# Designs tried in a protein design run: peptides against a protein of PDB entry 6IDX. Part 164

Target 1, 380 residues: chain A of PDB entry 6IDX
Amino acid sequence: KELAKLSADVTFATEFINMDGIIVLTRLVESGTKLLSHYSEMLAFTLTAFLELMDHGIVSWDMVSITFIKQIAGYVSQPMVDVSILQRSLAILESMVLNSQSLYQKIAEEITVGQLISHLQVSNQEIQTYAIALINALFLKAPEDKRQDMANAFAQKHLRSIILNHVIRGNRPIKTEMAHQLYVLQVLTFNLLEERMMTKMDPNDQAQRDIIFELRRIAFDAESDPSNAPGSGTEKRKAMYTKDYKMLGFTNHINPAMDFTQTPPGMLALDNMLYLAKVHQDTYIRIVLENSSREDKHECPFGRSAIELTKMLCEILQVGELPNEGRNDYHPMFFTHDRAFEELFGICIQLLNKTWKEMRATAEDFNKVMQVVREQITRA

## One batch from the design tools (peptide; made by RFdiffusion4, then SolubleMPNN)

Design b2_p18_7_s2 (from b2_p18_7, 11 letters changed)
Fold by OpenDDE base, seed 1:
Structure b2_p18_7_s2 (fold): chain B 380 residues (1-380), chain A 18 residues (1-18)
Amino acid sequence: as target 1 above (380 residues)
Amino acid sequence: SMPIVLKYLKNVAPEKLP
């Protein structure tokens, strides 16, 4: 206990480290000897002293043995551990993951997100906070190939549901530390959209062009079987499609694929449009047909609006940016659905369409409408 | 500071002292 308190002092820490004191603490943890009187209390203070000593940055985290890592991971993965040991073990693992890629690799082999989810199903918000902090650290330090797998995994869907039910909808006020970890998790989750946001459409890719054609089909040919491959169309069919792409509100009516060549938002805008068209088909058809039937200058250009709205949402959510220390603003709605970004897009595109009508906007007012919509989204 | 450290280490792991 006194060692743990003194370890916060840099002068004491320097002297203790110079005497190989930290090596002795690591060996105590490695031994795992439950035979000592008051072992749990002694271990909790040993882990506290170890953290405080390492936080001075005098010793590299890479000095820890694999036996030490396994012992700490064992305290987190076992169901019956003292709360004080569990808290310190989660914090040590978080610090290891954040400070060393080599330690991340070893920890990622010893601990699963599924094991950490069990620590979210408790009444102790501090344990929940440390568990989310470690999940966030693992997510942040994961290689790009593994991050997408982690997001799509059953563990991530389950994690979202557990956070919603046991943290956000819990009967306890959310503390600042928990709110920060929820913010970090949200930022890291939305950073998975960066790849699609930075993917340019290839105007020569037939599969990508078929998605744009499917948007046209859903809007205008909802009763017609998709069996008519777009490639066999006479010049009259090409001219018909140009009219349909104009009614869809694309900027390039001849080749709508060109509207998706700018990054951001690239292909992410097309993904959002396709999601809306397939999952919320009635809403999509309504928005398109309400604007396509207008012969006045007050039609809302859906295609252009969807692209610029996707870009705006990426800017508001800071997609591709690292989480900022000191922010604690998280959106509970992103924990309600697996496709939360696409659902947000579907809400915001309806808001945009409504705002356009209320303003009696024309194409010249486009930027003013987008500014009003930005203010409406950021105040919600 | 040093006497406290030595006392702690001696009490919890006397065999681990350098």
Scores: peptide ipSAE 0.000, ipTM 0.274, DockQ to the pose 0.036; fails the geometry check
Fold by OpenDDE base, seed 3:
Structure b2_p18_7_s2 (fold): chain B 380 residues (1-380), chain A 18 residues (1-18)
Amino acid sequence: as target 1 above (380 residues)
Amino acid sequence: SMPIVLKYLKNVAPEKLP
């Protein structure tokens, strides 16, 4: 206990480390010897002193043995561990993952996100906080391929549901530390959109053009079988499509693919439009047809609006930015749905369309409408 | 301060917020 307190002092820590004190603490953990009557209390203080000593940055985290890692991971994986040992073990694993890619690899083999989710189903907010912190560390340090797999996995859907039900909707106030970890998880989740946000549409890619054609089909030919899309459009069909793309509100109504060549928002805008068209088809068709039937220059250009709104949402949500230690501003909404960004887009595009009508806007008012919509999204 | 997007969603789509 006294060692754990003194270990927070850098002068004491330096002297203790120079005496190989950290090696003694690691050996106590590695031995796993439950022979002492106060083993749990001794271990909890040992783990505290170890953390405080390592936080001075004097000793590399890579000094720890595989036996040490397995013991700490064992305290997280076992259901009947003392709360004080569990809390410190989660914090040690977090620090190990954050400070060493080699330790991340070893830890990712010894623990599962499913095991960490079990530590969210408790009444202790401190345990929940450290469990989310370790999940965030694993998510941050994961290779890009594995990060996407973690995000798409049933574990991530389950994680959001558990966080929503056991943390956010809990009968207790959210502490600053938990709010920060929820913010970090949100930022890391939005950063998965960065690839699509920075992906330019290739105007020569037929598969990408077929998505734009599908948007047209859903809006204007909703009763037509997609199998009857004839690849070689006659001149009459090309002229028809140009009219349809104009009614969809693309800036380049001759070649709408050109509207998605700017990054940001690149292909992410097309993903949002396609999601709206497939998942909220009635809303999509309504928005498009309400504006496509207008001849009074008060039509809201859906395609242009969707692109600029996607860009605006990426700016507001700071997509591609690293989490900041001083921030704790999380959005409970993003834990309510797996496709929360696309759902947010679907709400905001309806707001934009409403605001456009209320302002009696024309194409010249576009930037003014977008400014009002930004203020509505960012001041409400 | 609850971030601005949350208040907006409370006002525009309260049914989609917890």
Scores: peptide ipSAE 0.015, ipTM 0.467, DockQ to the pose 0.012
Fold by OpenDDE base, seed 2:
Structure b2_p18_7_s2 (fold): chain B 380 residues (1-380), chain A 18 residues (1-18)
Amino acid sequence: as target 1 above (380 residues)
Amino acid sequence: SMPIVLKYLKNVAPEKLP
């Protein structure tokens, strides 16, 4: 107990570390000897002193043994009643994951996200915070191949539901530390969009062109009686498609694939458009047809608007940026749906279309409309 | 309604931040 208090002092820490004091503390954890009176209290203070000493950055986290890691992971993975040991064990594991890739690999083998989710179902917000912090650390340090698997896993859907129900919708106030960890989790989740945001469309890829053709089909062929497919030549079909791509509001009416070669937002804009067209088909068709039926200069170009809106949303959400320690701003909406970014796009494209109408905008006003929409999204 | 969704887009510094 006295050691744990003194360990916050850098002078004491330096002297104690020079006496191999940290090695003695690690051996106390490794021994697991429950024979001492007040073992749980002694262990909680040992772990506190260990954290405070390691926070001075004098000793590398790589000094810890595999036995130490297994003991700490054991305190997190076992249903233990001691909140004080659990809290410090979560904090130690977080620090290990953040400071060492070799420790990350060992910890990722000893614990599961499912075990960490169990610590979110408790009423203690500090335990919940450290559990999310460790999940965030594991997500941040995961190899790129495993990061997508962590995001797509049933565990992530379950995690989202548990966070929503037990943290966000909880009866208690959310502390700044928890708000920060929720922010970090959102940033890390949105960074999974970076690959698609930076993927250029290949104008020669037929499968990608078929998606653009499907957008046209959903907008214009869903109402066309299949009987009037005139057997007229390939050129008339190309001319028809050029008209349809103009009505869809693409910048390149001849080859809309060229509009998706710019990164950002690359293929992510096409993914959003396809999601809107398939999941919110009535909304998609309405937006396209309301603008395509206008012979006035007040048509809102859907294709161009969808691309620039996707780019704007990526900028607002800081897609591809690391979490900032000074931020605690999180959006509860992103915990309500599995495809929250695409749902956000579907809402914002309707807002854009409404704002365009209200402003009586023309194609020359496009940038002004986008600026107003940005302000509406960021003030909301 | 659109206003409710925009209210969810607010960086809710939760009204429950102390």
Scores: peptide ipSAE 0.013, ipTM 0.457, DockQ to the pose 0.013; fails the geometry check
Fold by OpenDDE base, seed 5:
Structure b2_p18_7_s2 (fold): chain B 380 residues (1-380), chain A 18 residues (1-18)
Amino acid sequence: as target 1 above (380 residues)
Amino acid sequence: SMPIVLKYLKNVAPEKLP
């Protein structure tokens, strides 16, 4: 107890470390000797002293043994652990993951996100905070393949649902530390869009071109049996499709795939358009047909608008940027839907279309409309 | 920033916010 208090002092910490004191603390954890009558209290103070000593940055986190890591991970993965030990163990694991890629690899083998999710189902906000912090650390340090797996996992839907129900909709005010961890999780979740945002469309990829063709089909052939899409390449069909792609508001009416070669937003814009067309088909068809039937030069170019809006949303959400320590601004809505970015796009494209009409905009006003929409998104 | 997106969604589609 006294050691834990004194360990916050850098002078004491330096002297204690020089006396191999931190090694003694690690050995106490490694021994796992549950036979002491006050083991839990002693261990809680030992872990506190260890954290305070390590926070001085004098000793590398890589000094810890695999036995130490397994003991700490064991306190997090076991269902019946003292709250005080659990809290400190989560904090130690977070620090290990953040400070060492070697420790991350070892910890990722010993614990699962599912085990950490169980620590969100408690009333203790400090435990919830450290559990999310450790999830965030694991997500941040995961290699790209594992990040995508963590993202696609049933764990994320479940994680979002649990965070929404037990943290955000909890009966307790959200503290600054929790708000920061929710912000970090949200940033890391949006950073998964970076790959698609930076993926250029290949204009020669037939599968990608078929998505653009599907957007045309949904907009204009909604009553026509897909079986009557007559095969390739008569000049009359190319001219028909060029008209349809103009009505869709693509910049390149001949080859709309060229509009998706710019990164950002690359293929992410096409993903958003396809999501809108499939999930919100009535909204998509309404927007396209309302603008395609106009001969007054006040048509809103949907394709161009969707691309530039996707880019704008990526900029507003800082997609591809690392979270910073000074921010705690999270949005509860992003925990309510699995496809929150695409849903946001679907709302914002309707706002853009409305704003275009209200401004009586023409194609020359495009940048002004986008600026007004940005202000509406950013001032609201 | 996320507060901006939040406030936007509250103003534009309050019915879609839980």
Scores: peptide ipSAE 0.014, ipTM 0.453, DockQ to the pose 0.012; fails the geometry check

Design b2_p18_7_s3 (from b2_p18_7, 10 letters changed)
Fold by OpenDDE base, seed 5:
Structure b2_p18_7_s3 (fold): chain B 380 residues (1-380), chain A 18 residues (1-18)
Amino acid sequence: as target 1 above (380 residues)
Amino acid sequence: SKPLVEKYLVNKKPVKLP
């Protein structure tokens, strides 16, 4: 107990480490010897002292043995009577994963996300916080391929549901530490969109051009009785499509694919537009047709707006950035929907269209509308 | 990149053990 308290002092820590004291603590954990009176209390203080000593950064995390890792992982993966040991073990594993790639590899073999989810189904918010912190550490240190798999897995859907029901909708106020871990989880998950955000459209790729054509079809052909397919020649069709792409609000109405060559937001904007058009078809058609029928210069350019909104959402959500420790702002909707980014886009594009109308904006006011929309999104 | 992860680790307030 006294050692655990003194271990927070850097002077004491330096002297104790120089006396090989940390090696003694690791050996106490490695031994697993339950024969001592008050073993659980002694172990809890040992783990506290170990963590406090390691937090000084004097000793490399790579000094720990595989036996130590297995004991700590055992305290997290097995039903333990002592909550205090579990809490400290989660904190130690988090620190190990974050500070060493070699320890990450070993820990990722010993612990499953499913085991960590069980620690979210408790009333102790501190345990819940450390469990999410360890999940976040594992997510951050995972190879890129494994991060995508982890995000798509049933475990991640289940994780979001458990967090929503046991943390966010819990009967207790969320502490700052928990809010930070929820923010971190959000940032790490939205960082999976970075690839699409940085993917340029190829204007010569027919499959990508067919998506833009599908946006036109959904907006303009869904209401047209098939009888009005005019047998008009290929040139009239091209001229018609150019008009349709202008009504869709693309900047390049001759070749809309050029609007998606800028990164960010690249192809991610097209993904959002297609999601809106397919999943929220009535909303999409309404937004497009309300603006396509206007002759008053108050048309909201949907295509341009969708691209710039996607970019803005990426900036607000810090897509491609690492989590900032000073932040604790998270969106509860992230835990309510699998396609939370695209759903957020669908809400925000309606807000943009509404704000455009309320402002009686013209194309010259575009940047002012986007600024107002940014303020509305960031205050919500 | 590596430097930002290190910055995140360095700024990480140790989750205060109670």
Scores: peptide ipSAE 0.036, ipTM 0.678, DockQ to the pose 0.059
Fold by OpenDDE base, seed 4:
Structure b2_p18_7_s3 (fold): chain B 380 residues (1-380), chain A 18 residues (1-18)
Amino acid sequence: as target 1 above (380 residues)
Amino acid sequence: SKPLVEKYLVNKKPVKLP
């Protein structure tokens, strides 16, 4: 107990480390010997002292043995561990994951996100916080392939559902530390959009062009059997498509694919449009047709608006940026839906369309509308 | 990649154990 308190002092820590004291603490954990009276209390203080000593950054985390890692991982994965040991073990694992890629690899083999989710189903908010912190650490340190695996829709859905029900909708106020971890999780999850945000459309890729054509089909041919595409000559079809792409509000009416060559938002804007068109088809059709039927120059250009809105949302959500230690602002909506970004886009595009009408905007007012919409989104 | 983690770690406050 005194050692754990003194270990927070850098002068004591330096001297204790110089005396190989940290090695003694690691060996105590490695031994796993339950033979001592008050073993759980002694172990809890040992783990506290170890963590406090390591937090001074005097000793590399790579000094820890595989046996130590397995013992600490065992305290997190085994049922019926003392709460005090569990809490400290989660904190140690987080620190190990963050400070060493070698330790991350070893820990990622010993512990699953599913095991960590079980620690979110408890009433102890401190344990919940450390469990999310460890999940965040694993997410941050994961290679890109493993980040996508951790981002598996089922794992995310389950994690989001558990966080929503047991943390956000819990009977207790969210502490600042938990709010920070929820913010971090949100940032790290939105960073998975960076690839698509930075992916340029290839105007020569037929599969990507077929997505734009599908947007046209859903908007204008929703009642027409795809079999009844009249055999109108290629030029008439091209002229029709140019008109349709103008009505969709693309900047490049001849080749809308060119509108998606700018990164950000690249292909992410097209993904959002396609999601809206498929999942919220009535909303999509309404927005497109309402603006396509206008001849008063007050048409909201859907395609341009969707691209610039996607870019704006990426900027607001700081897609591709690291989490800031001073921030704890998270969006509860992120935990309510698996496709929360696309759903947010669907809400915001309706807001944009409404704001455009209310402002009686023209194409010249586009940037002013976008500024007003930004203010509306950031104040919400 | 490596640079992202280093920036986060430099700013990370030690988790206060109670």
Scores: peptide ipSAE 0.062, ipTM 0.690, DockQ to the pose 0.060
Fold by OpenDDE base, seed 3:
Structure b2_p18_7_s3 (fold): chain B 380 residues (1-380), chain A 18 residues (1-18)
Amino acid sequence: as target 1 above (380 residues)
Amino acid sequence: SKPLVEKYLVNKKPVKLP
C-alpha cells in the first residue's frame, strides 16, 4: 500500500527502479503463489505499484515476460477474479497495448473482444470504462488489415446493444472517464470512413459509373416495366441520361462522376447515396421525384446536396482526426446502428430537403441553406 | 502511423488508480 502510493512520486520511482524493484514486483505476479494471507489485496497493491512505476516511462514495457502477460490476461479472462485485480489488470493491458506493438500482438492472441464484452455487462462503471479503454487500445493498435475485423466486431449488434443498454442507458450518470472512452471509440469507428472520404472517383472506372447509373435507375426506372427498355440508340440514351442526371441534381449533368473527384468527401458521398437508395428506397425516390418535377427554380439539387452534406458531416464528426484527451463528447445514436453514419446522412438529407423548402431556396441560396442545416445538426 | 500513437500517448493522463 505504501509502495503503491510512493510509486506515484518520480523521485521514489527512479530510486526504486534503480534498485531493480520493478523486477521484484513482476516476479511476485509471475509466481502466482496464493500461499499468503491477503493475497488478493497484496496483488492489487503490487499491480498498482507496477502500473505507477511504469507510467514514469523509465522502464520499457517490452521488459515484461510472456508469463507476466499470461498472468495479467488470466485475471481478465477468469470470471472469479477480485474486482480490484480485474480493474488493474485491464489498465495494465491497456498500457501494454498502447506502449508496445510487440505486447499488442501477444495480448491480441491471449484475449478476445468477446471476453472484454463480458466486463461491459456488469454494473461497475470503472470495470466497464477499463474494458472499453482496452477495446479502444486494441482497435488503435490493430494493423490496417485487422482494423476492419475490429470494426466488424463493433458493428456486431451484440456489442453495440451491450454498450447501449448497460453503459449509455444505465441507471447511473456517465462519468467523464467513461464519456471519454465512448468518444474515443466513436472517433476510431469514424476514422474507418477516412479512406472512402479521401478516395477520388475514377471517371473511367466502369463499376463506379454503374453505381451512379443505379442511382438513376432506382429513382426513375423503378416503376418502369423492364420490357420498355428503350432500344440501343446511343444518342437518345446520352440525352436521356443527361436529363436524368440534371434531375438528380448533379453539378456535372454530362458526367456525374466528376462531382466525386473532389476529396473530401470523394467516394464516401456516393456510398451514402447508394445506402439511402437501397436501404431507404422510398425516402430516396420521394426526395428525388419531389425536386425533379419542379420547374420553378426551387428544386433542391439532391446530388450536390448529398456531396456537400457528406463533407459537412465529416467536418462535424472530425473524420480522420485523432482522439483528443480533452474531449468527452460522444453521440449515443452511433451506438444504435451498425451503419450509423449512413443513417445520420439519411436523417440529415431529409432535414436539408425540408429546410430548402421552408426557406424557398434557389441554387443561389445553397450555401445559406447549408449553413442553417449545419447549425441545426450541431445543436441537436 | 507511429506519430499518431505518440501524439495520443503524450497527451494521455496517467490512469488515476484510487
Scores: peptide ipSAE 0.042, ipTM 0.685, DockQ to the pose 0.062
Fold by OpenDDE base, seed 2:
Structure b2_p18_7_s3 (fold): chain B 380 residues (1-380), chain A 18 residues (1-18)
Amino acid sequence: as target 1 above (380 residues)
Amino acid sequence: SKPLVEKYLVNKKPVKLP
């Protein structure tokens, strides 16, 4: 107990570490010796002292043995562990994962996200916070190939449901620390969009061009049987498509694929447009047709607006950036839906169209409308 | 158009996202 308190002092920590004191603490954990009176209390103070000593950055996290890691992971994986030991074990595992890629690999073999989800189903917000913090650390340190798998896993869908029901909709105020961990999880989830945001459309890729054609079809040919394969488009048919792409509000009416060559937002804008058209078809058709039937120069160009809005959302959500330690702003909506970014886009594109109408904007006002919409989104 | 844009920019109310 006294050691745990003194370990927060850098002068004491330096002297204690110079005396190999930290090695003694690690051996106490490794031994697992339950024969001592008040073992659980002693262990909790040992883990506190260990963490406080390591937080001074004097000793590398790589000094810990595999036996130590297994003991700490054992305290997290066992259902009947003392809450005080569990809390410190989660914090130690988080710090290990954050500070060492070698320790990450070992920890990722010993624990599952499913085991960590069980610690979210408790009433203790401190345990919940450290469990999410460890999940975030594991997500952040995961190899790029495994990040997408972690995000798509049934465990991630279940994790969002558990967070929503047991944390966000809990009967307790969300503390700043928990709000920060929810923010971090949100940022890490949105960083999975970076690949699509940085993917340029290939104007020569027929499959990608067929998506743009499908957007046109949904907007203008929704009653026509899809069985009419786009036969060799006569010049008249190409001229019709140019008119339709103008009505869709693309900047390049001749070749809309060129509008998706800018990164950001690249193909992510096309993904959002396709999602809106497929999942919210009535909203999509309404937005397109309301702006295509106007002759008053007050048309909101949907295609251009969708691209610039996608870019704006990526900037607001900091897609491709690391989480900021000073932020704790999270959106509950991102825990309610699997495709929350595309749903946010669908809400924001309606807001943009409304704002455009209210401002009686023209194409010259486009940037002013976008600034107003940005301010509306960032204040919501 | 311009006077309404200016008026809107001055009278900005935060819109709650649903």
Scores: peptide ipSAE 0.006, ipTM 0.402, DockQ to the pose 0.008

